Peptides against a protein of PDB entry 3QIS. Designs and how they scored, part 46

Target 1, 334 residues: chain A of PDB entry 3QIS
Amino acid sequence: PSLELSRREFVFENVKFRQLQKEKFQISNNGQVPCHFSFIPKLNDSQYCKPWLRAEPFEGYLEPNETVDISLDVYVSKDSVTILNSGEDKIEDILVLHLDRGKDYFLTISGNYLPSCFGTSLEALCRMKRPIREVPVTKLIDLEEDSFLEKEKSLLQMVPLDEGASERPLQVPKEIWLLVDHLFKYACHQEDLFQTPGMQEELQQIIDCLDTSIPETIPGSNHSVAEALLIFLEALPEPVICYELYQRCLDSAYDPRICRQVISQLPRCHRNVFRYLMAFLRELLKFSEYNSVNANMIATLFTSLLLRPPPNLMARQTPSDRQRAIQFLLGFLL

## One batch from the design tools (peptide; aimed at target 1 D181 F184 Y276)

Design b2_p19_5_s2 (made by RFdiffusion4, then SolubleMPNN; from b2_p19_5, 8 letters changed)
Fold by OpenDDE base, seed 4:
Structure b2_p19_5_s2 (fold): chain B 334 residues (1-334), chain A 19 residues (1-19)
Amino acid sequence: as target 1 above (334 residues)
Amino acid sequence: SEDREFLEQLRKEMEEWLS
């Protein structure tokens, strides 16, 4: 069997978080026999491609003289955004198109990624007084490394932050402040807030706005701004309640005093963000007659965002663990 | 309310820090 490929080199310029890009090529069976094709893993890889890349179709049959269009889809989700922001991963891959009883065909994927405040750590964002797109990529790496070291020191109750040597960090990330302060100003009376989806075009505009500017006003509807906050919290590499405290939050869920003690052990930026979000959500609940928002809905929604199970425990979360996690957040909303 | 006062105070601090 043999294939002819219309293209073997693909360039994805200016890849952004949650923005789908597509490139297409054709494969043709120029042989005299039917052939089966598949994308296969390289040596030592578990998958045929990186998590931000997909081929469609990834396998199939071709009759003699048959042609199939293959789409190469680049999409940076919450699962790939952090490693791309840090430059640990890049928009580069090699795909192996295998032909059964035939040859391997290599496809080269290249491009560039544009960093986002989505999927960046709370600690790093607290050190950024300017939009992330104004920060040199080399400095983003340094900010993430320094932020990790400060998180570890804070959790271990070790050395007080040497307030003297670096620019004093923000109390909360400017991106969280811009989103929450907008919602506090304009959305407290918004019917079905956090229940109605935002517009996808508006969500992309909000993400691009937060990555490139410090706006006086967030663009889009209150629903789009509210959903952008949920997306931001979901995309955090470390949730607002650090993974190290997850089990202690569940164990304390019915004791409001122990719950507050557990939260007091969060790193400064995480603790400030948690307090800020709880203050906002309690204010939002005072307008429940106007916005139809209730404590059970909010606790259920925000539990999966703020109090995520550690990656090693995700597959083991019981209905009892989920109920304890909801009860933990309810103790801060009531 | 204590929460409103906290949100308004944080706004003022963030506006001063980003100016």
Scores: peptide ipSAE 0.701, ipTM 0.974, DockQ to the pose 0.827
OpenDDE base, seeds 1, 2, 3, 5: peptide ipSAE 0.697, 0.698, 0.700, 0.697; ipTM 0.974, 0.974, 0.974, 0.973

Design b2_p19_5_s3 (made by RFdiffusion4, then SolubleMPNN; from b2_p19_5, 6 letters changed)
Fold by OpenDDE base, seed 3:
Structure b2_p19_5_s3 (fold): chain B 334 residues (1-334), chain A 19 residues (1-19)
Amino acid sequence: as target 1 above (334 residues)
Amino acid sequence: DEDREFLEELSKEVKEWLS
């Protein structure tokens, strides 16, 4: 059996967070026998492709002289954005198209990724005075490494932040400030805020705006700005409440004094973002008559974003753990 | 209100840092 491929090299230019790109090619059975094709993992890989890549169809049968179109879909989700932002991963892969009882055909995937403030750490963003697209990738790596080391030092209460050499970081990322300050000014009376979805085109425009500029006003509807905040919080490599404090938050959920002590132990940037979000959400709840937002809805929504179980506990989260997590957050909203 | 004052003070600090 043999296949003819219309193309073997694919280039995905300017790949962005949450922006789908598609390239198509044809495979043809020029043989006299039916063929089964499949994309197969390489020897050391568990998957036939990286998490940001998909082939559709990834397997099938071809009769003699049959042709099928295959779509190669590139989509950077929250699961791939952080490793692409850091340059740990790249828009490069090799796909192995296997023909049963036949040959392997290699497809080369290449391209470039454009970094996003979505999926970047709170620590790194607090050190960025400029939009992320103006920051050299090498400097982004350095900022993430330095931010990790400072976070660890802060958690260990070891060395006072060396006041002397580095510019004082922002209390909160400018991107969170831009989103929350917009919502506070313009969305407190917005009916069904955080309940109505935003427009996908407006969400993309907001992401691109935050990645490339420091606007006076965020573009799009209040619903799109609100959803962009949720996407931002969901895409964080570490949630606003650090994984290390997750269990202590659950254990303290019914003691408001202990809850406040747990939050006081967050790294400075995480603690500031948490306080900022809670202040905003309490202000939003004052307008519940206009916006139809209540504390239980907000606590349920934001708990999944702010208080995520660490990867080792994700598979074990009980309904009781979820209820405790919601109760923890309710103690800051009421 | 303490929350409004906090939001306004933080907004001022962010603006000063970006300047």
Scores: peptide ipSAE 0.675, ipTM 0.972, DockQ to the pose 0.809
OpenDDE base, seeds 1, 2, 4, 5: peptide ipSAE 0.659, 0.665, 0.673, 0.673; ipTM 0.971, 0.971, 0.972, 0.972

Design b2_p19_5_s4 (made by RFdiffusion4, then SolubleMPNN; from b2_p19_5, 7 letters changed)
Fold by OpenDDE base, seed 3:
Structure b2_p19_5_s4 (fold): chain B 334 residues (1-334), chain A 19 residues (1-19)
Amino acid sequence: as target 1 above (334 residues)
Amino acid sequence: DEDREFLEKLREEMEEWLS
């Protein structure tokens, strides 16, 4: 069997978080026999492509002289955003289109990624007084490494020895402040806040706005700004309540005094963000007659974002663990 | 209102630090 491919090189320019890009090509059976095609993993790979890439269809049959369109879809989710922001991964891949009893066809994927404040650590963002798109990629790597070292020192209660010339970090990321302060100013009376979804176009505008500017006002509806906050919290590489404290939060869930002690042990930026979010959410709950928001709904929604199970425990999370996690957060909302 | 005062104070601090 033999295939003809209309294209073998694909370039995805200016790839952004949550922005789908598509490139299409045709494959044609120029042989005299039916053929089966499939995208196959390389020798050492578990998947035929990187997590931010897919082919559709990824397999199929072609009769003699049949042609099929294949879509190559590039989409950076929360699962790929952090490694692309740090430059650990890149918009580069090689796809192997296998033909049964035939030859392999190689497709080259290339492009560039534009960094986002979404999927960047709280520690790194506290060191960024400018929009992330103004920060050189080399400096982003340094900020993430320094942020990891400061998180570890903070967890160990070690005083940083070097009062080096590092600019004093922000109390909270400017991106979280912009989102929450907008919601506090304009959305406390918004009916069905955090219950009504935002608009996808407005969400993209909000993400681009936070990545490129420090706006006086965030664009879009209050629902889109609220959903952008949820997306931001979901995309964090380390949740607002660090993985190291997850089990202690569950174990303390029915003792409000121990819960507060556990939160006091968070890294400074994480603790500040947690306190800021809890203050905002308690303020929002005072307007429940207008916004239809209640503590159980908020606790249920934010628990999955703020108190994520560590990756090694995700597959073992019981309904009891989820209920304890919700109860932990309720103790800060009431 | 302790939460409102906290949110307003944090705004003032963030505006000062980003200026």
Scores: peptide ipSAE 0.703, ipTM 0.974, DockQ to the pose 0.831
OpenDDE base, seeds 1, 2, 4, 5: peptide ipSAE 0.689, 0.701, 0.700, 0.697; ipTM 0.973, 0.974, 0.974, 0.973

Design b2_p19_6 (made by RFdiffusion4)
Pose (drawn by RFdiffusion4):
Structure b2_p19_6 (pose): chain A 293 residues (1-134, 168-310, 319-334), chain P 19 residues (1-19)
Amino acid sequence: PSLELSRREFVFENVKFRQLQKEKFQISNNGQVPCHFSFIPKLNDSQYCKPWLRAEPFEGYLEPNETVDISLDVYVSKDSVTILNSGEDKIEDILVLHLDRGKDYFLTISGNYLPSCFGTSLEALCRMKRPIRERPLQVPKEIWLLVDHLFKYACHQEDLFQTPGMQEELQQIIDCLDTSIPETIPGSNHSVAEALLIFLEALPEPVICYELYQRCLDSAYDPRICRQVISQLPRCHRNVFRYLMAFLRELLKFSEYNSVNANMIATLFTSLLLRPPPSDRQRAIQFLLGFLL
Amino acid sequence: SASEFLHEFREQMHEEVRD
């Protein structure tokens, strides 16, 4: 049971939020007998690697002496973007490739991460006047820029918030917001609209803070009480919530053109603005509908 | 109203972001 590896060191340079990278290498069974390989957790872990990293394939069977290409894939999603933004985690790791009844092969993962305004808290973004990778703001300039674009160009956009944008344009929008305060956000209306949804979803703290979440559901049927729960939010969260509710009510005025109705808004935005740490789903859409109407 | 608020708020933010 022996393996030959084309390389053991891999570099993921300039890793960005939601931008896929692949570092590929070849495994060859140079032994005399067939072998089984698999990636294993380091002593006392649950997984063989961190969430932003994946091996494809992560296990397999090799006769002497077939070869197999292994793809080491890096993808920073909403689960890791905040800790990598913060520096609580780095683009580094060790993969232990394990031969069943044999040697261990140690693969070193290194590289660097570029922080994004996406996955950054509303509070910190309101305190930063300049782009992240160039008195606080009422709302983060990034969300204002996305909403400003949609307000200007997308009020009459067919199927707004129902058609997915382009992956390439989403990344351009994110990089644009990380590095500039542009005159125009690049990309189609559908891409800008989706980037807004991704922005809300990527927030480390939702627009409606986690501890107020349950109170919102309980209060879902009393508009006076719902508004008061909103008053308990920090200034930046309260402002973003009010600003978005006003924006969505503005879009409802043009529903005959953009097909944006209360049903779709409630089911789309409730889970983004009001996340927990069933029929609560119903009190939640009721909570949000109370503001839209 | 919500429309008036949105317009006024966006104007204020325009001054804070652009100036």

Design b2_p19_6_s1 (made by RFdiffusion4, then SolubleMPNN; from b2_p19_6, 10 letters changed)
Fold by OpenDDE base, seed 2:
Structure b2_p19_6_s1 (fold): chain B 334 residues (1-334), chain A 19 residues (1-19)
Amino acid sequence: as target 1 above (334 residues)
Amino acid sequence: SASEFLKKWREELRKEIYE
């Protein structure tokens, strides 16, 4: 069996969070026998491609002289965004197109990723006074390392050493402030807020706006700005309630005094973001006659974003654990 | 109140973000 490929080199320029890019190529059976093709893992890989890449179709049959179009789809989800923001991963891969009883064909994938404030830590974002696209990638790495060390010092109640004239971190990320301040100004009377989805084009404009500027006003509908806040919280590498406190939140869910004590143990940036979000959501609940928002809906929605199970426990979350997590958050909304 | 807290934070953080 033999294949002819129309292209073997693919370049994905300016890859962004949640922006789908597609490149297409053709494969043709130039042999005299039917053939089966498949994308196969390399020797040390479990998958035929990196998590941000997909081939469609990834396998199939070709009759003699048959041609099929294959799409290579690049999509950076919440699962890949943090690793790409840090530069730990890159828009580079090699695909192996295997022909049954034939040879392998290698495809080269390359490109560049544009960093996002989505999928960046709260600690790093509190140190970023400028939009992330203005920050050199080398400085992003340093900010993540310094942010990890500050989180640990904060959890250990170590007094920050008076290290010199380092700029004071923001109390909350500017991106969270911008999203919440916009929603507070314009969306308190918005019917079905957080229940109606935004528009994908507007979501991309909001992400690009937050990555590249500090706007006076966020573009898009109130629904798109509300969904952008949900996407931001979902994409955080560490949730607003740190994984270390997850079990203590569940255990305290029916004691409002212990719940407040658990929140007081959060790192400063996480604690500030939590208090700011709860203050906003409590204000939004005053307009329930206009926005159709109630405490149970908000608690159910935001619990999955703010109080995520640690990765090792995700597969074991019970309905009881989910109900305790909701009850924990309800104690701050009422 | 939540409104007073939000108002205070909006005013304080606006300066920290835009100045």
Scores: peptide ipSAE 0.485, ipTM 0.945, DockQ to the pose 0.900
OpenDDE base, seeds 1, 3, 4, 5: peptide ipSAE 0.476, 0.468, 0.462, 0.474; ipTM 0.943, 0.942, 0.941, 0.943

Design b2_p19_6_s2 (made by RFdiffusion4, then SolubleMPNN; from b2_p19_6, 10 letters changed)
Fold by OpenDDE base, seed 5:
Structure b2_p19_6_s2 (fold): chain B 334 residues (1-334), chain A 19 residues (1-19)
Amino acid sequence: as target 1 above (334 residues)
Amino acid sequence: SASEFLRKERERLRKEIYE
């Protein structure tokens, strides 16, 4: 069996978080026998492609003289955004198109990624006084390394960093402040806030706005700004309540005094973000007559974002653990 | 109160971001 490929080199320019890009090519059976094709893993890989790439179809049959279109889809989700922001991964891959009882065909994927404040750590964002697209990639790496070292020192209750040498970090990321301040000003009376989805085009405009500027006003509807806050919290590499405190939050869920002690042990930026968000959500709950928002809905929604199980425990989360996590957040909303 | 905390934090963070 043999195939003819219309293209073997693919370039994805200016790849962004949550923005789908597609490149298409054709494969043709130029042989005299039916053939089966599939994308296969390389020798050291578990998957045929990186998590941000997909082939559609990834396998199939071709009759003699049949042609099929294959789509190569590049999509950076919450699962790939952090490693692309740090430059640990890049928009580069090699796909192996295998032909059963035939040869392998290699496809080269290349391109560039544009960093996002979505999927960047709270610690790095607190050090980032300018939009992420204004920050050189080399400086992003340094900010993440310094942020990791500060988190470790904070967990160890070590002496505050010497205030003299580095610019004082923000108390809360500017991106969280912008989103919450907009919602506080304009969305407290918004009917069905956090229940109605945003518009996808408006979400992309909000992400691009936060990545490239410090606006006076965020573009889009109140629903799109509210959903952008949820997406931001979901995309955090470390949740607002650090993984190290997850079990202690569950164990304390019915003791409001212990819950407050657990939150006091968070790293400074995480603790500030948590207190700021809880203060906003408590203010929003006063307008429940207008916005249809209640404490149980908010606690249920924000629990999956703020109090995530560690990746190693995610598959083992019980309904009891989820109820304890909701109860923990309710103690800060009531 | 939560409202007073929110007001103080919003004003503090506004200065830290725009000044």
Scores: peptide ipSAE 0.488, ipTM 0.945, DockQ to the pose 0.931
OpenDDE base, seeds 1, 2, 3, 4: peptide ipSAE 0.481, 0.468, 0.474, 0.443; ipTM 0.944, 0.940, 0.942, 0.934

Design b2_p19_6_s3 (made by RFdiffusion4, then SolubleMPNN; from b2_p19_6, 10 letters changed)
Fold by OpenDDE base, seed 4:
Parts: structure tokens; sequence; C-alpha cells
Structure b2_p19_6_s3 (fold): chain B 334 residues (1-334), chain A 19 residues (1-19)
């Protein structure tokens, strides 16, 4: 069997978080026999492509003289955003289009990624006084490394050795401040806040706005700004409550005193963000008659974002663990 | 209060970002 491919080189320029890009090509069976095609893993790979790439269809049959369109879709989710922001991964891949009993065809994927404050660590963002798109990629890598070291020192209760002339970190990331302060100003009376979805176009505008500027006002509806906050918290590489404290939060869930002690052991930036979010949510709950927001809804919603199970425990989370996690957050909302 | 803490945080971050 043999195939003709209309294109073998694909360039995805200016790839952004949550923005789908598509490139299409055709494959034609120019042989005299039916053929089965599939995208196959390279040697030592488990998947035929990187997590931010997909082919559709990824397999199929072609009769003689049949042609099929294949879509190559590039989409950076929360699962790929962090490694692309750090430059650990890049918009580069090689796809192997295999024919059963035939030849392999290689497709080259290339392009560039534009960094986002979404999927960047709280520690790194606390060190950024300017929008992330103004930060050189080299400096972004250094900020993530320095931020990891600062997190570890804080968890170990190590005294920072060198108060070197490093700029004082922000109390909370400017992006979280912009989102929360907007909601606090304009959304406390918004009916169905955090229950009504935002508009996808507005969400993209909010993301681009936070990545490129420090706006006085965030564009879009209160629902879009609220959903952007949820997306931001979901995309964090390390949740607001660090994975190391997850089990202790569950174990303390019914003791409000121990819960507060566990939170006091968070890294400074994580602890500040947690306190800031809990202050906002408690303020929002005062307006429950207007916004239809209640403590159980908020605790349920934010538990999945703030108190995530470690990746190794995700598959083992019991209904009891979820209820304990919700109870832990309720103790800060009531 | 929660409201006071939110306002204090705003004023602090404004200074830290624009100064």
Amino acid sequence: as target 1 above (334 residues)
Amino acid sequence: SASDFLKETRERLRKEIYE
C-alpha cells in the first residue's frame, strides 16, 4: 500500500492557552489495494503525539483512490500549559503515519507558544510586577526555579538565608488581585455568580488581558470574570493548598483549630492567596440574598480547585475524602 | 472585617505595582 499526502510540514504560530488551532491535510490511497492507516508512537513514546496535539481521525481505512481529510488540532489545556510556559516543552513534534504492511510517513509539527499567567506558579507570579508577556522567557525560567526553592524553604520553615536585594514578592499575584478585586467591586450582587458560565470569547479576552496588561477594569461580564478565576485556580501547577498538606487537611476537616494550623504551614504566597480568597468568598456570602450563592455551593466548587488530591492519589479519592475536603473549606467560609 | 482586608490588600498591591 502507498499514500499521497497533500502536506507534511505544519507550523502553528502564536499558540495560546485554551485557544484551539487547526491545520488540515489530505491523504489519498494512490495504490491498488485497500489500506489501513494509523498514527503510531515513536520509539520510547507511549502516545503518537504530545498532549497538546491530536489528529482527527487518528486511524482509518482507505479504499483505492479514496481521500480523507485529517485535522491536526493544537490545544493547550491545563495539563500542558505549565511545561509550555517554562519552555520545558515546545510546539514541536513528529507524527508517524503508519500503513499496515506499508511505509511510514513522517509529519513535522513546529511553531511557537506565547506564555500565560495561567498555569504559572503562585510563587513566580508573586515575583512578577509586570505582565507575563513582558517577561523574557529566560527570566521566566529563572523565576520558576527561584520560586520552587522559596516554596521548599517555606514548607520546611527554613529561615530565608540571604535577604539578598531581590525585589519583595507581591502579597498575592496581581492576576488574582485583578480578578478578585473586580468581582468584589462589581459582582457581589450578581445573581447566579459562579453558577452561570461565562462567554468563551470573553474568557479569551480576559486571559489575553491578564497576560499582556494590568487593566484598571477586566473586560467581559461578571460571569466571565468569575469563570476566569476558576480557570486560573484550576490551571495552577500547585494548588492553593499545596499537595503536601492535602492529607492533613482531610484529617483535620472537623477540627477548626487544627485546620487553621495546617493553613499556617502553607508557603507565604499560597497562604496569602488562600486568606485573600476566603475573605472574598465570605464577603460574597453576605450578599446571598442577591447573588443566590451559599456556603455549601461555594465550598463544593472551590474544594476541587483549592484542595486537589496529589496526582498519585487522584484515582483513589473516596466520597468520604471529598466530604472531608468540603468540610475543611466550610470551616473558613462560616 | 473581610471587606477591610480586601480593601487593605488592594491599597498595598497598588503601591507595590505602581511605585
Scores: peptide ipSAE 0.567, ipTM 0.957, DockQ to the pose 0.763
OpenDDE base, seeds 1, 2, 3, 5: peptide ipSAE 0.521, 0.515, 0.519, 0.536; ipTM 0.949, 0.948, 0.949, 0.952

Design b2_p19_6_s4 (made by RFdiffusion4, then SolubleMPNN; from b2_p19_6, 11 letters changed)
Fold by OpenDDE base, seed 5:
Structure b2_p19_6_s4 (fold): chain B 334 residues (1-334), chain A 19 residues (1-19)
Amino acid sequence: as target 1 above (334 residues)
Amino acid sequence: SASDFLRETMEELRKEIYS
């Protein structure tokens, strides 16, 4: 069997978080026999492509002189955004198109990624006084390394050494401040806040706005700004309540005094973000007659974002663990 | 109050972000 490919080199320029890009090519059976094609893993890979790439179809049959269109879809989700922001991964891959009893055809994928404040750590963002797109990639790496060291020092209760002429970190990320400031000013009376989804075009504009500027006002509807806050919290590599404290939050869920002690042990930036968000959400609950927001709805929604199970426990989360996690958060909303 | 903490934090951060 043999194939003719219309293209073998693909370039995805300016790849962004949550922005789908598509490139298409054709494969034709120029042989005299039916053939089965499939994308196959390279040696030592578990998958035929990186998590941000997909081929559609990824397998199929072609009769003699048949042609099929294949779509290469590039999409950076929450699962790939962090490793692309750090430069640990890149928009580069090689796809192997295999023919059963035939040859391998290699496709080259290349491009560039544009960093996002979405999927960046709270520690790095607290050090980042400028929009992420203004920060040199070399300095992003240094900020992530320094942020890891600060998290470790905070968990070990090490007194911060007198850091030299280093700029003081922000109390909370500017992106969280911008989102919450907007919602506090304009969304407290918004009917169905956090219940109505945002518009996808507005969400992309909000992400691009936060990545490139420090605006006076965030663009889009209150629903889109509210959903952007949820997406931001979901995309965090380390949740607002650090994974190391997850089990202690569940164990303390029915003792409000122990819950407050657990939160006091968070790293400074995480603790500040948690207190800031809980203060904001308690303010929204005062307007429940206007915004239809209640404590149980908010606790249920934000628990999955703020108090995530560690990756090793994700598959083992019981309904009891979920109820304890909700009860833990309710103790800060009531 | 929780409202006072929210407002104080918002005003402190406003000064730090737009300075």
Scores: peptide ipSAE 0.405, ipTM 0.926, DockQ to the pose 0.961
OpenDDE base, seeds 1, 2, 3, 4: peptide ipSAE 0.379, 0.401, 0.386, 0.389; ipTM 0.920, 0.925, 0.922, 0.922

Design b2_p19_7 (made by RFdiffusion4)
Pose (drawn by RFdiffusion4):
Structure b2_p19_7 (pose): chain A 293 residues (1-134, 168-310, 319-334), chain P 19 residues (1-19)
Amino acid sequence: PSLELSRREFVFENVKFRQLQKEKFQISNNGQVPCHFSFIPKLNDSQYCKPWLRAEPFEGYLEPNETVDISLDVYVSKDSVTILNSGEDKIEDILVLHLDRGKDYFLTISGNYLPSCFGTSLEALCRMKRPIRERPLQVPKEIWLLVDHLFKYACHQEDLFQTPGMQEELQQIIDCLDTSIPETIPGSNHSVAEALLIFLEALPEPVICYELYQRCLDSAYDPRICRQVISQLPRCHRNVFRYLMAFLRELLKFSEYNSVNANMIATLFTSLLLRPPPSDRQRAIQFLLGFLL
Amino acid sequence: EASEFLLEFMEEMEEEVRD
């Protein structure tokens, strides 16, 4: 049971939020007998690697002496973007490739991460006047820029918030917002609209803070009480919520053109603005509908 | 009222972001 590896060290340079990287290497069974390989957790872990990293394939069978290409894939999603933004985690790791009844092969993962305004808290973004990788703002300039673009160009946009944008343009928009305060956000209206949804979803703290979430559901049927729960939010969260509710009510005026109706808004934005740490789903859309109408 | 608020808020933000 022996393996030959084309390389054991891998570098993921300039890793970005939602931008896929692949570092590939070849495994060859140079032994005399067949072998089983698999990636294993390091002593006392649950997984063999961190969430932003994946091996493809992560296990297999090799006769003497067939070869197999292994893809080490890095993808920073909404699950890891905040800790990598913060520096609580780094683009580093060790993969232990394990031969069943044999040697362990240690693969070193290194590289660097570029922080994004996506996955950054509303509070910190309101305190940063300049782009992250170039008195606080009422709302983060990034969300204002996305909404400003949609307000200017997308009020009459057919199927707004119902058609997915382009992956390439989403990344261009994110990098644009990480590095600049542009005159125009690049990409189609559908891409800018989806980038907004991704922005809300990637927030470490939702527009409606987690502890106020349950109170919102209980209060879902009293508009006076719902507004008061909103008053308990920190200034930046209260402002973003009010700003978005005003923006969505503005879009409802052009529903005959942009097909944006209360049904779609409620089911789309409720889960983004109001996340927990069922029929609660119903009190939640009721909560949000109370503001839209 | 919501449209008026939105326009006034966006104008205020334009002054803070652009100036």

Design b2_p19_7_s1 (made by RFdiffusion4, then SolubleMPNN; from b2_p19_7, 9 letters changed)
Fold by OpenDDE base, seed 5:
Structure b2_p19_7_s1 (fold): chain B 334 residues (1-334), chain A 19 residues (1-19)
Amino acid sequence: as target 1 above (334 residues)
Amino acid sequence: SASEFLKEFREKLREEIYG
């Protein structure tokens, strides 16, 4: 069997978080026999492509002189954003299009990724006084390494941050401050806040705005700004409540005094973000007659974002564990 | 209160971000 491919080299320029890009090419069976094609893993890979790439269809049959269009879809989700922001991964891959009893055809994928504040650690963002797109990639790597070291130090020693570092970190990421300050100013009376989805176009504008500027006003509807906050919290590599404290939060869920002690053990930036969010959400709950927001809804929604199970426990989370996690957060909202 | 904390936090961070 043999194939003709209309293209073998693909370039995805300016790939962004949550922005789908598509490139199409055609494959044709120029042989005299039916062929089965499939994208196959390389020798050391478990998957035929990186997590941010997909081929559609990834397999199929072609009769003689049959032609099929294949879409190469590039989409950076929460699962790939962190490794692309750090430069650990890049918009580069090689796809192997295999023919049963035939040849391998190699496709080259290349491009560039534009870093996002979404999927960046709270520690790194607290050190970023400028928009992430203004920060050199080399400095992003250094900020992430320094952030890891400070998190580790803060967990081991309740030592105050050495005030001798030339630039004092922000108390919370500017991006979280901007989102929450906007919602506080404009969204407290918004009907169905956090219940109505935002517009995808507005979400992209909000992400681009936070990545490239420090605006006085965030663009888009209150629903889009609210959803952008949820997306931001979901995309964090380390949740606002660090994985190391997850079990202790569940164990303390019915003791409000112990819950507060557990939160006091968070790294400074995580603790500040948690306190800021809880203060905002408690303020929002005062307007429940206008916004239809209640403590149970908010606790249920934010628990999955703020108090994520460690990756090794995700598959084992019981309904009891979820209820304890919700109860833990309710103790800060009531 | 939570409202006082929120107000103080908004004011301090505004200076840190735009100052």
Scores: peptide ipSAE 0.465, ipTM 0.942, DockQ to the pose 0.928
OpenDDE base, seeds 1, 2, 3, 4: peptide ipSAE 0.450, 0.452, 0.444, 0.446; ipTM 0.939, 0.940, 0.939, 0.939

